# Designs tried in a protein design run: peptides against a protein of PDB entry 4XPM. Part 26

Target 1, 160 residues: chain A of PDB entry 4XPM
Amino acid sequence: VMLHSKNVKGFLENTLKPYDLHSVDFKTSSLQSSMIITATNGGILSYATSNNDVPKNSINEINSVNNLKMMSLLIKDKWSEDENDTEEQHSNSCYPVEIDSFKTKIYTYEMEDLHTCVAQIPNSDLLLLFIAEGSFPYGLLVIKIERAMRELTDLFGYKL
Target 2, 67 residues: chain B of PDB entry 4XPM
Amino acid sequence: DIKGTIAFDTHGNVIESTGVGSQRIEDIGDLSKVTLDAEGFAQVQGDSLLVHLYKRNDITLAVYTSA

## One batch from the design tools (peptide; made by RFdiffusion4, then SolubleMPNN)

Design b2_p29_3_s4 (from b2_p29_3, 12 letters changed)
Fold by OpenDDE base, seed 2:
Structure b2_p29_3_s4 (fold): chain B 160 residues (1-160), chain C 67 residues (1-67), chain A 29 residues (1-29)
Amino acid sequence: as target 1 above (160 residues)
Amino acid sequence: as target 2 above (67 residues)
Amino acid sequence: SLTREQLKQLHDDILEEIEKQLEEDFKDL
């Protein structure tokens, strides 16, 4: 299976889906955004957002895209710093995980009032990034991103 | 009767919360330190509520009841 | 009163439900 641009976009859109539990009365919102960005520069290769009700070419759309660019860059920078900091890698904000014998890390970052989670796609130059509202609990966000990465085996080892 | 729940991971981060549990996220700090028995259970009496704990698969569930 | 079995069952139900929803989200890939 090969992931094309449309396939990646569709995948990211699928990651936006909320949780609605009935075992307990618990429900989340959709993710605000889901992105694949470069680990080198924080450039956005693909993204999906839950706020699609913005007219195309509008000022609001431009602002939204620019905001995503800014957030992706900031998170990439923080991730890069943490990857070079042994203390940060041992903090509660870092989840070492192994997927199909590949090791990677999941980081949680508070961005203003938003809850974010980022992880390097195993052995690649790419990061998967989830942005959610503050009401979305971090523990669940981590579970979500780990599961999502297991579906991105085609991108394992991807180099720019 | 269940008054609320909190499920949290080994990092102390919430997975889900309901009822009074949603207003007691700060309890995770203390609950994570509670010694569980060999089967993964414990009970902690707090204020007017009893907290029932069960941990398996690195996920702890706290259930708040009146008794 | 809440029994150990009920507590254990609730714990497992929560996790199973989350996993089921995750599987459902990616079934069309």
Scores: peptide ipSAE 0.750, ipTM 0.961, DockQ to the pose 0.931
Fold by OpenDDE base, seed 3:
Structure b2_p29_3_s4 (fold): chain B 160 residues (1-160), chain C 67 residues (1-67), chain A 29 residues (1-29)
Amino acid sequence: as target 1 above (160 residues)
Amino acid sequence: as target 2 above (67 residues)
Amino acid sequence: SLTREQLKQLHDDILEEIEKQLEEDFKDL
């Protein structure tokens, strides 16, 4: 399945879905945002948000997009620093993972009161970024993004 | 009767929590250090609650009960 | 009284349920 631009948006929207378990009385909120950004500049290539009730091109939408741009840049910067820091790569905030023989890392970052998770799409110039409320557990967030990464094989090796 | 649960990964991060477990996330630090038996089980008595531990596939489940 | 089997079953149920929901999230891709 080839990922087209519209398909990427739809994919990101699918990642927003919450969990509602019945084996135990546990449920989460939807992700606040899901994004594909450039590892180089933190630029947003595609994004989805759970709050889509804002009219397009409205001041509220502009503010929301600007906030996402800021967060993406900050997370990209932190990610870049950690990718050049051996100690950070061995912290509990870093999850080395392997997907179909491709290695990457998942990082968890606290951004104000939000829980974020970011991972480089293997061998690419792209990062997948999840932003959730503080009530969303990091362990589950990591599971979620790792699973999502497995669906992005078409982007493996993508270079800008 | 189950009073709560915590499931957590090898990094000590929560996967799910319920009941009293949601109020005892700080227990993960100690629970992660408990020696499990060959089948992956352990029990830890703390305060008025008994904590039942089971680990498989790098996921630990802690279940809090009164007995 | 919680038995080992019940504990193991609950562990498996939680993970299975998470995995199932993950699969449902991405089945339409």
Scores: peptide ipSAE 0.750, ipTM 0.961, DockQ to the pose 0.941
Fold by OpenDDE base, seed 4:
Structure b2_p29_3_s4 (fold): chain B 160 residues (1-160), chain C 67 residues (1-67), chain A 29 residues (1-29)
Amino acid sequence: as target 1 above (160 residues)
Amino acid sequence: as target 2 above (67 residues)
Amino acid sequence: SLTREQLKQLHDDILEEIEKQLEEDFKDL
């Protein structure tokens, strides 16, 4: 099934869901935001946010969107730098992964007090970006984004 | 008897933490260097707590107990 | 005291639970 814009939005909303474990007394908050952005300019193609109680066209909504745009650009820039830096690719902030024989990398970045991770959708001009609170563990965030990318096979090889 | 837990990956990043484990994230640096036996187990004596280690599928679980 | 079997079981339970929740989150695709 082809993943259209509405389907992508719904998919990103699904990625926001928190964890609530019973084997151990551990739970997370929802992701603050989940985004698909361009690897070239950091432009937002689709996004979802857990802050859905903000009235439409309000100043708070505008500020939130503007903040997402700024963060996406900054993270894209950092990602671009790291993709051309062998040392950064060997740091603990970089996870080489393979999905269906396609190689990609997951990067974790601290953005002020937020925990973020970003990954290039295999062979594409697109990045998947998760933004979470500082209490959300990076290791779990990586597991989450890897699992999410496995559901985006329709976007593998997508070129702008 | 369990006072807390830390689960972490091969990069030393936390997957989950509970109890005293949440206050001892800095232990991961040392715990990741511990030699595990053939079955993936080890025990490390902490200050007043015993740390039980088990690693499988590139994920290490550390459980803190009083004994 | 904590036995090896209990430790192993807890490890497996944690991972299984995470995977189960992930599967549940994406079941509507």
Scores: peptide ipSAE 0.750, ipTM 0.961, DockQ to the pose 0.942
Fold by OpenDDE base, seed 5:
Parts: sequence; C-alpha cells; structure tokens
Structure b2_p29_3_s4 (fold): chain B 160 residues (1-160), chain C 67 residues (1-67), chain A 29 residues (1-29)
Amino acid sequence: as target 1 above (160 residues)
Amino acid sequence: as target 2 above (67 residues)
Amino acid sequence: SLTREQLKQLHDDILEEIEKQLEEDFKDL
C-alpha cells in the first residue's frame, strides 16, 4: 500500500500515542513530536505534534515549527557525527537493529530536558525522529520507534 | 508484596519503572552485573528491600519486595 | 513473597501488553 503524504502525517500522529500499562502501574505521556526528516540536511518532510492548542498561522505556530526545525537539524547533526564514529556506535545510546533483512541503527539523545530517539529508515535518505518528555524511558522509546519503522516499508530504500 | 519494579534492556535503559523502582533507577548499574542462574533468575538483598531479577528476551525485570 | 512463576509471568505480561498497545496504535494503517 502506497503511503500518501497525508498518510505519512497520519502515521506520525499515530506514533504520538502514550502507553498505559495495567500489568504494572505505569503510564507515559504522549510523544511531544514525531518527524520524518532528511538525513542529508535535516529538513522536515512530515511531522506531528501533541500540542494542537496553537492556532494555525499564528506567530506561536511559526515559532513552534521553527523549534522543531532547530531540533531536527541538531539531531541530524549528532546522528551524522555518530554514524562516522565507531565508538559512539558501540555505546549504550546506539541500538543496531534489523528489519526485514535491512540493517539500521537507533540512537537515543538527550536534548535539554527531552528524550529523543532517531533511526535511519533502512537504506533510505530519511530519518524517523521521536521527541518525548524526559519522563519517557529510553528503553521504551527504542521499542516504540523500532515498531514504527516496521510500518514504513514503503519508504525503505527511498532516495532523495 | 511488590514495592516497585524496574524493567530495563541490555543497554541499561529503562522500559518501565514503578513504585520504589522509579526512585532506584541507579540500581540498574549493579543489577545488570548480577549473575543469573540457568533459568534467568537471581535475588539481591538491597537496603531494606529484596530485589528479584528475571531476564528473558533481553529484558530484565527487577521486582522490589520487603522480603 | 514472590515466586519465580509470578516473576516470570509479570515479565511476560509487561512485554505482551506493550506489544499489544503498539499493535493497537498501528492497526488502522
């Protein structure tokens, strides 16, 4: 099934959903943001945010988008740096994974008080990026992004 | 009775935490070094709490109990 | 007290519940 641009937006919105466990008394907040960005320049191709209270076309919305652009660029830069650093790839912040015989890596990054997780969509020029509050555990964030990537097979091998 | 839990992965990152476990995330460093038996179990005496460990599928669960 | 079986069951319940919620999140795609 081909992913439309609107479908990608909807997909990212679905990734925002929190966890509410009952086996143990544990719950998370929603992701603050979910994004697909270019690995080359950190440009945002699509994004979703849990903060929908900002009026459209407002200055506040523009500032919010600008903040996302800044974060995406910073994370892309860190990702690019780590992809060229063997030691960083062997740190506890890097998870090598394989999806449908495609290898990729998941990285966790602390950005101020936020927990972020980024992964290259297999064999593509795209990164999937989750931004969460600091209360969102990294281990769970990794599980979440890995599962999400399994739904993006249409983007595997996508080149700009 | 269970006083808290911590589930963590092989990288030492938290998957979930509850109760006293949420206040003892720093324990993961030591807990990750505990030698488990052939079935994946271990027990570690903490301050005033007993920590029950079980690992399977690369996920370790630590359960804190009074005894 | 906490038995090994209870501990094992709790471990599996946690992971299964997470997986179930993940599946629920993406079921409409």
Scores: peptide ipSAE 0.750, ipTM 0.961, DockQ to the pose 0.942

## One batch from the design tools (peptide; made by RFdiffusion4, then SolubleMPNN)

Design b2_p30_3_s1
Fold by OpenDDE base, seed 3:
Structure b2_p30_3_s1 (fold): chain B 160 residues (1-160), chain C 67 residues (1-67), chain A 30 residues (1-30)
Amino acid sequence: as target 1 above (160 residues)
Amino acid sequence: as target 2 above (67 residues)
Amino acid sequence: SAAAAEAEAKRKEELKKLHEEILKEIEEQS
C-alpha cells in the first residue's frame, strides 16, 4: 500500500487545521503551510497552504509557490547541517522521537516571524515540514508534526 | 479562580498559554526546576500569584491563582 | 485540618483533570 499524490495532498490539507482547546480557552491559527519535501534537494513533492483564495495559475500563486520553494530549500539546508552537528542534535530545538520502532528527529526553526518544524520521515529521503505563524507555540507544533508523522507509515523507507 | 495557565514540554517550549500565563512565559525556566512530589504536584509562590504545578507524560501544567 | 487537606486534594484532582483534558483535546485535534 502506498499513498498517491492526491491522498498525500489531502492529508497535508487536513494538517492545516488549528487547535481549539476549550478546556483552557486556547486556540491557534491554521498552519500556513504543510509540505513533503526531498531531503536531498529540498524539492517539494506535495504541499498545502491555508491561503487558498489565490487564483489558480495566477502570478500570486506562482509567487507563493516560489516562496515555499525557497523556504523549503533553506530549511532543508539547515536540517542537513544539524544532522551533521552533534551539538545541534542535543539542543532544545531537536526532539528525538520513535514511531513504531523507527527513529527520527523533529527540529524547530525560526524563519523570520514564522515558526517552523521539520522531521525526516523515518528511513526515507523525505521531510515533513510545517510552517505556522509566530503565535503557534513550538511545543504544540512539535506534537502536531509528531502525530502527523504517525499517519505517514506508507512513506517510511521511501527512497528517491 | 484560575488567572491563567501554561503548559510546556521537557524542552521548555510552550504547548499552550492563557491569561496571565501568556504574559509569564519566562517563568518556565524556573518552573521546570521545581521539585515535584511523588504524585507530580508542586506549588510555587510567584509574584502576587500562586502557581500550581502538575507534571505527567513529560508535560507540565502550570495554573496561576490568587491563592 | 481535615477540611484543608480535603480542599487541597480536590484542587490537585482538578489540576490533574485539567491536564488530562488538555491532552485529550490535543490528541483529538491532531
Scores: peptide ipSAE 0.730, ipTM 0.950, DockQ to the pose 0.944
Fold by OpenDDE base, seed 5:
Structure b2_p30_3_s1 (fold): chain B 160 residues (1-160), chain C 67 residues (1-67), chain A 30 residues (1-30)
Amino acid sequence: as target 1 above (160 residues)
Amino acid sequence: as target 2 above (67 residues)
Amino acid sequence: SAAAAEAEAKRKEELKKLHEEILKEIEEQS
């Protein structure tokens, strides 16, 4: 009934999996990162990364985590700006969607050479964030995050 | 006889691309403007290849063939 | 011609099938 922190971590890890279509000769890489962050401050509530070769407590891990924190904050800021910009909400980078009668929006953002998409978990203070390589097509990334949000109903309406 | 494919959404963003389709992502702009028949189909001559279009549920599939 | 009409019908069915298969796989892997 309730989604605990360890369950959220496991969920995010599962979202990292790539697509491998056999109907056509098409496959993607794994997501680089999958995160749940706060819409208020961009703080990371939970995250998963496909690059698990970084030794724990190493300077490389610290740099990696700091990079995620920076990206989270930047994307949250851009999301917040777009949520207050009518024109941006009507751009091709914004996908209004409805999940179980809850309305939300999916935004796609280019972050350097990475493809990202972010969506507010319906009626909550939380954002779901996917970070992928530039080879991951945006249309598919949007579908992926929409389907993922459908599994986070326990977080719908969550307020900080 | 498929030389490639492009699937794209109503925003013009790629869902998947294969073969020659991966090299013709720029075609989406024109393909999205093509008038489909009552069944959701169309054919467009694109450069040296024929493009077969089918749209359903807001997703357009473009299939590139030689004929 | 009848042959041309049949070929067109077959092509359309193949397009429908491929479209459906792509979406099905995406749903299964999402």
Scores: peptide ipSAE 0.730, ipTM 0.950, DockQ to the pose 0.955
Fold by OpenDDE base, seed 4:
Structure b2_p30_3_s1 (fold): chain B 160 residues (1-160), chain C 67 residues (1-67), chain A 30 residues (1-30)
Amino acid sequence: as target 1 above (160 residues)
Amino acid sequence: as target 2 above (67 residues)
Amino acid sequence: SAAAAEAEAKRKEELKKLHEEILKEIEEQS
């Protein structure tokens, strides 16, 4: 199934869903946010948030969007630094992965009390970014973003 | 009876935790160093609890029991 | 003893099953 630009928003919304394991007594919260941003400038191309109870064009919505812009820029900057740092790429916060022969890296970053995870869409100028509460374990967050990345093959190789 | 669980990846990061496992995340460092048998199993005696380990597909499951 | 061996085998099977169930649920919900 082809993923068109108009379908990206819906895809990101679907990634917000939590885990609820019945084999063990474990469940997570929904992701706070899910975004596709540019690797060059950290600009947000598309995003989804779990807090949809905010009136449109309200001060609270504006503040929320501005906060996302700030976080995306900060994470992009950290990602850029790590991509040029061999030591950081060998830390436990970096996961080299291969999807259908395409290599990329998944990074985990602590942002205040939030757990974040970012990955470059293979061979592209785009980053996929998940923001979760601090209770969302990093190992599971990495699995989540890796599985999501496998569904974005249409964006592999996308250049701005 | 199971008192808790921890599942963790090869980087030592938590995938899930329940029960007493949620209070023993610091055990991952030592558990990751345990030598597993040919089938991926091991047992480790912890503080008053027995830890049962099973690793497959780069994910280790630790189950805490009284015996 | 045979009883001890059977108990160990049962424990291992239960552990293996739980591991598989966890991964299955994660995959289904990803």
Scores: peptide ipSAE 0.729, ipTM 0.950, DockQ to the pose 0.959
Fold by OpenDDE base, seed 2:
Structure b2_p30_3_s1 (fold): chain B 160 residues (1-160), chain C 67 residues (1-67), chain A 30 residues (1-30)
Amino acid sequence: as target 1 above (160 residues)
Amino acid sequence: as target 2 above (67 residues)
Amino acid sequence: SAAAAEAEAKRKEELKKLHEEILKEIEEQS
């Protein structure tokens, strides 16, 4: 069964859920946003946000969507730069990973007071992007996005 | 008698932190350089607290105790 | 001493268990 648009939306919504560890007294907030964007121009193909208390078609909703568009474009640009920069690929902000014999990289980026991470879905023209509050630790965020990508095998090799 | 914890990865990024560990994230730099024994354990005396280290699967857990 | 060695072994086992529990929870919730 292939992952369709509605299924992708639901998947992204599920990635918003926080961690709540009872082995230690530690829990996170929900992700602020989860998106699949194009690696070419940063266009948003699908997204989910934890801020659902905004009235539909309101000015606040428009501003929220515009903010997501802006952040996605900025992060895509930074990602593109780093993919063409050997030094940046060897920094602590870059995690080379291998999923089912496919190689990709996870990058962490600080956007104002937000913690973000982005990764190219293997062999595809798509990026998976997580945006979280500054209290969400980067090490855990990286684990989260890696595990999420492992569930997106239907999108591996997807070309625009 | 755990006073706090820090778990961190090989890049020095936090995975989780609790208690006094949340206020000592800067310790990761030094803790990551500690020589572990063959089983992945070590102890480091820092300030008034003892730090117990265990590393497995590229994740280091630091547990802060009074003794 | 034997008592000291036993106490250390217990401490190490507790550390190892906590480490494993943290990882298990992360995997379950990812």
Scores: peptide ipSAE 0.729, ipTM 0.950, DockQ to the pose 0.962

Design b2_p30_3_s2
Fold by OpenDDE base, seed 1:
Structure b2_p30_3_s2 (fold): chain B 160 residues (1-160), chain C 67 residues (1-67), chain A 30 residues (1-30)
Amino acid sequence: as target 1 above (160 residues)
Amino acid sequence: as target 2 above (67 residues)
Amino acid sequence: SEAAKKEQEELKKELKKLHEEILKEILEQS
């Protein structure tokens, strides 16, 4: 399955779905946002948001998009700093992972009251970014983004 | 009998929490230091609850019970 | 006692099962 812009958008929308366990009485909210951004400039290539009930082109939508742009840039900057910081790469906020023999890192970042998780798509100029409410546990968020990245093999090695 | 649960990873981050476990996230620090037996189990007496630990695949499950 | 030991063994089985179920659900919903 080749991922095109439309397919990527749909993929990100699917990642928004919450967890609802029955083995234990535990459930999460939906992700607030799911994004693919450039590692170079933090530009948004594709995004999905659970708060999409606002009318199109409304001021609320514009503000929401602008907020996403801001967050993506901030997270990209933090990610860039950490990628150049050995100490940060060994913190509890960094999860080295291997997917199909490709190595990458998952970072967790607190953004105001939100829980975020970002990871470079292996060997690419792209980052996958999840933004969730503060109630969404980081350990689960990490699992979620790792599993998601495993479905983005078409983007492995993507260069701008 | 289960009063709550906490599942956490090797970084001490929560995967899930329920019941009293949701109110005892701070226990992870101590629970992560508990020596597990060869099968990955341990039992720790808390203040008022008994904590049963099981770790497999880098995920520790803590189950809180009254006994 | 032997009875207590057997009870503990059953508890361990339950822990294993719960651990497995949690992970299974998480992966299914990921």
Scores: peptide ipSAE 0.719, ipTM 0.947, DockQ to the pose 0.970
Fold by OpenDDE base, seed 2:
Structure b2_p30_3_s2 (fold): chain B 160 residues (1-160), chain C 67 residues (1-67), chain A 30 residues (1-30)
Amino acid sequence: as target 1 above (160 residues)
Amino acid sequence: as target 2 above (67 residues)
Amino acid sequence: SEAAKKEQEELKKELKKLHEEILKEILEQS
């Protein structure tokens, strides 16, 4: 069983769903965006967005995609810098994690008023990227992306 | 008589917050330094509220009560 | 007092339960 483009798109769309806890009166917004991008150039391989109630092939859709491209590139650049910076890797914005014996890192980045989280898919040339509103707690965002990563085993070791 | 909650990780980042806890995110800095007992519990007096702490699996839950 | 001690123990139980429930929900919805 392999993850195909359609399956990946659907997976990313599913990650957009918010948390709605009843044990405590707490809920989040949906993720603004969920993306798989290349670690090399920040190119978008697949993406999903919420509240993207824009007509297909419209100018607004193109602008939205362009914005995602910009954000993905910026985050990839920051990620690349941090991967070559020992101090940044030991900051509170970096979460070393191990998934099925594969080591990776989860980074949190503030982008304007947005909360973002990015992680390299283990042993791959791909990054998983979540973009959320500022109200989405970072600690929860980290848990979310870690759990999502565990569902992407088909992409472990993926090389461009 | 819970007035609010904060759950946070070992990096001091919020996992969830409710009630008065949502207005006291800045408390995490001090709460993270509190010495817990052998079972992972502690109580800290914060102004008019009492904060009850429980940590397990690297996640700390703070529960705010009136007393 | 013994009553106070009992109350504290009950509170601890509530804390543990709430902690567990929060985590359970988060994982279920992740």
Scores: peptide ipSAE 0.719, ipTM 0.946, DockQ to the pose 0.963
Fold by OpenDDE base, seed 4:
Structure b2_p30_3_s2 (fold): chain B 160 residues (1-160), chain C 67 residues (1-67), chain A 30 residues (1-30)
Amino acid sequence: as target 1 above (160 residues)
Amino acid sequence: as target 2 above (67 residues)
Amino acid sequence: SEAAKKEQEELKKELKKLHEEILKEILEQS
């Protein structure tokens, strides 16, 4: 079944859920945001944010959306730069991965006090972007985004 | 008798941490260099605590105990 | 000693079990 806009939005909303382990006493916060953006311009095609009970059309909502747009652009720019930098691709902030015989890379970026993770959806012009609080460990964030991308096969090869 | 845990990946990034492990993230640098046996185990003395290591599927689990 | 060996083996079992449980939970919640 092809992922349509509504399905993508719902998928991103589901990625917001936190981890709550019982084998060890460990839990995370929810993701702050989950987005699909264009690799070309950093434009947001779809996004989900944690419900903070912000009134609609409030200044706080506007600020949050604007901040999201800004972060998306900045992360896209950093990603683009790293994709053309062999040294950065060999750093601990880059995870080469293979999904269904498709190769892609997962990057982790510190944005102010937030932990972010971005990955190109295989063979596509799209990036999947997770934004979390600083308490969300990067290793777990990488696992999360890899598992999420495995569920986005309908977007593999998507070109703008 | 577990005092804490750290799970980390091959890049040295944390997957989870609990107890005293949450306060000893800096140990990962040294723990990642420890030679494991054929079964993926090792033990390392860390100040007053003993660290038990087990690695499988590129994820290392460090368990801190008093003994 | 034999007792020490047994204790060490039990510890290894616990480590393996915990590792498996952590991964299982993470994957289930991913």
Scores: peptide ipSAE 0.719, ipTM 0.946, DockQ to the pose 0.961
Fold by OpenDDE base, seed 3:
Structure b2_p30_3_s2 (fold): chain B 160 residues (1-160), chain C 67 residues (1-67), chain A 30 residues (1-30)
Amino acid sequence: as target 1 above (160 residues)
Amino acid sequence: as target 2 above (67 residues)
Amino acid sequence: SEAAKKEQEELKKELKKLHEEILKEILEQS
C-alpha cells in the first residue's frame, strides 16, 4: 500500500478529532493542526487544520499557512537540536517509543500558548507534528501521536 | 463520592483531569513519589480531600474524595 | 472493622474499573 498526497491529507484530517470521554467528564478540543514535515528543512509536505472556515486563496489563508510554515521550521530546529543532545533525550519532554520493532522518539514542545508534539516517522526523513491548544494535556497528546504513528507504516524508512 | 480525578503518565504529564483534580495538577509531583502497595494502590490524605491512587500500565489514576 | 474493610475493597474495585474504562476510551478514540 502506498500513501498518496490526498490519502495523507485525509489521514491528517482524521487525527484532528478530539477526545470525548464518558467514563469521566473529560473532553478536549480538536487539534489545531496536524502536519507531516521534512526533518531536513522543516518543509510542510502535508497538513490539516481544524479551522477550515478561511476562504481559499485569501490573505487570511496565506497568513495561516505562513504561520504553520514558521512553526514547522521552529519545531524542526528544536527537534534537530534535541536529537543531538543526550540530556534533552532524557528529559521529561522526550518519550522513546518502539513501533513494530522500529525505534523513534516523541518530543513535547511549548510554543507560545500552544501544546505541540513531534515525532520522527521511524527510519525516515519525515516528522509527524501535532499542534493543539494549551488545554490539551501533554500526556494525552503523546498517546495520540504514538497511536497515529502506528498507522503510517507506509512511510517508515521514507527518504527524501 | 468522587470530587475529581487526575490521570498522569510516568513523565508526570497529565492525561486527563476532572473536577477538583483539574485544579490540583500541581499535586502530581507529590503523588508520583508515593509508594504503592503490591497491587498498585495507595491513599494520601490531603488538606480536606482524600486521594486514592491506582497505577497500572504506566498510567496513574488519582481519585479525589471527601473521605 | 469488617465493614470498613469491605468498603475499601469496593473502592479498589471502582478504581480499577475506572482506570480500565479511561484507558479503553482513550485507545478507542486514538
Scores: peptide ipSAE 0.719, ipTM 0.946, DockQ to the pose 0.952

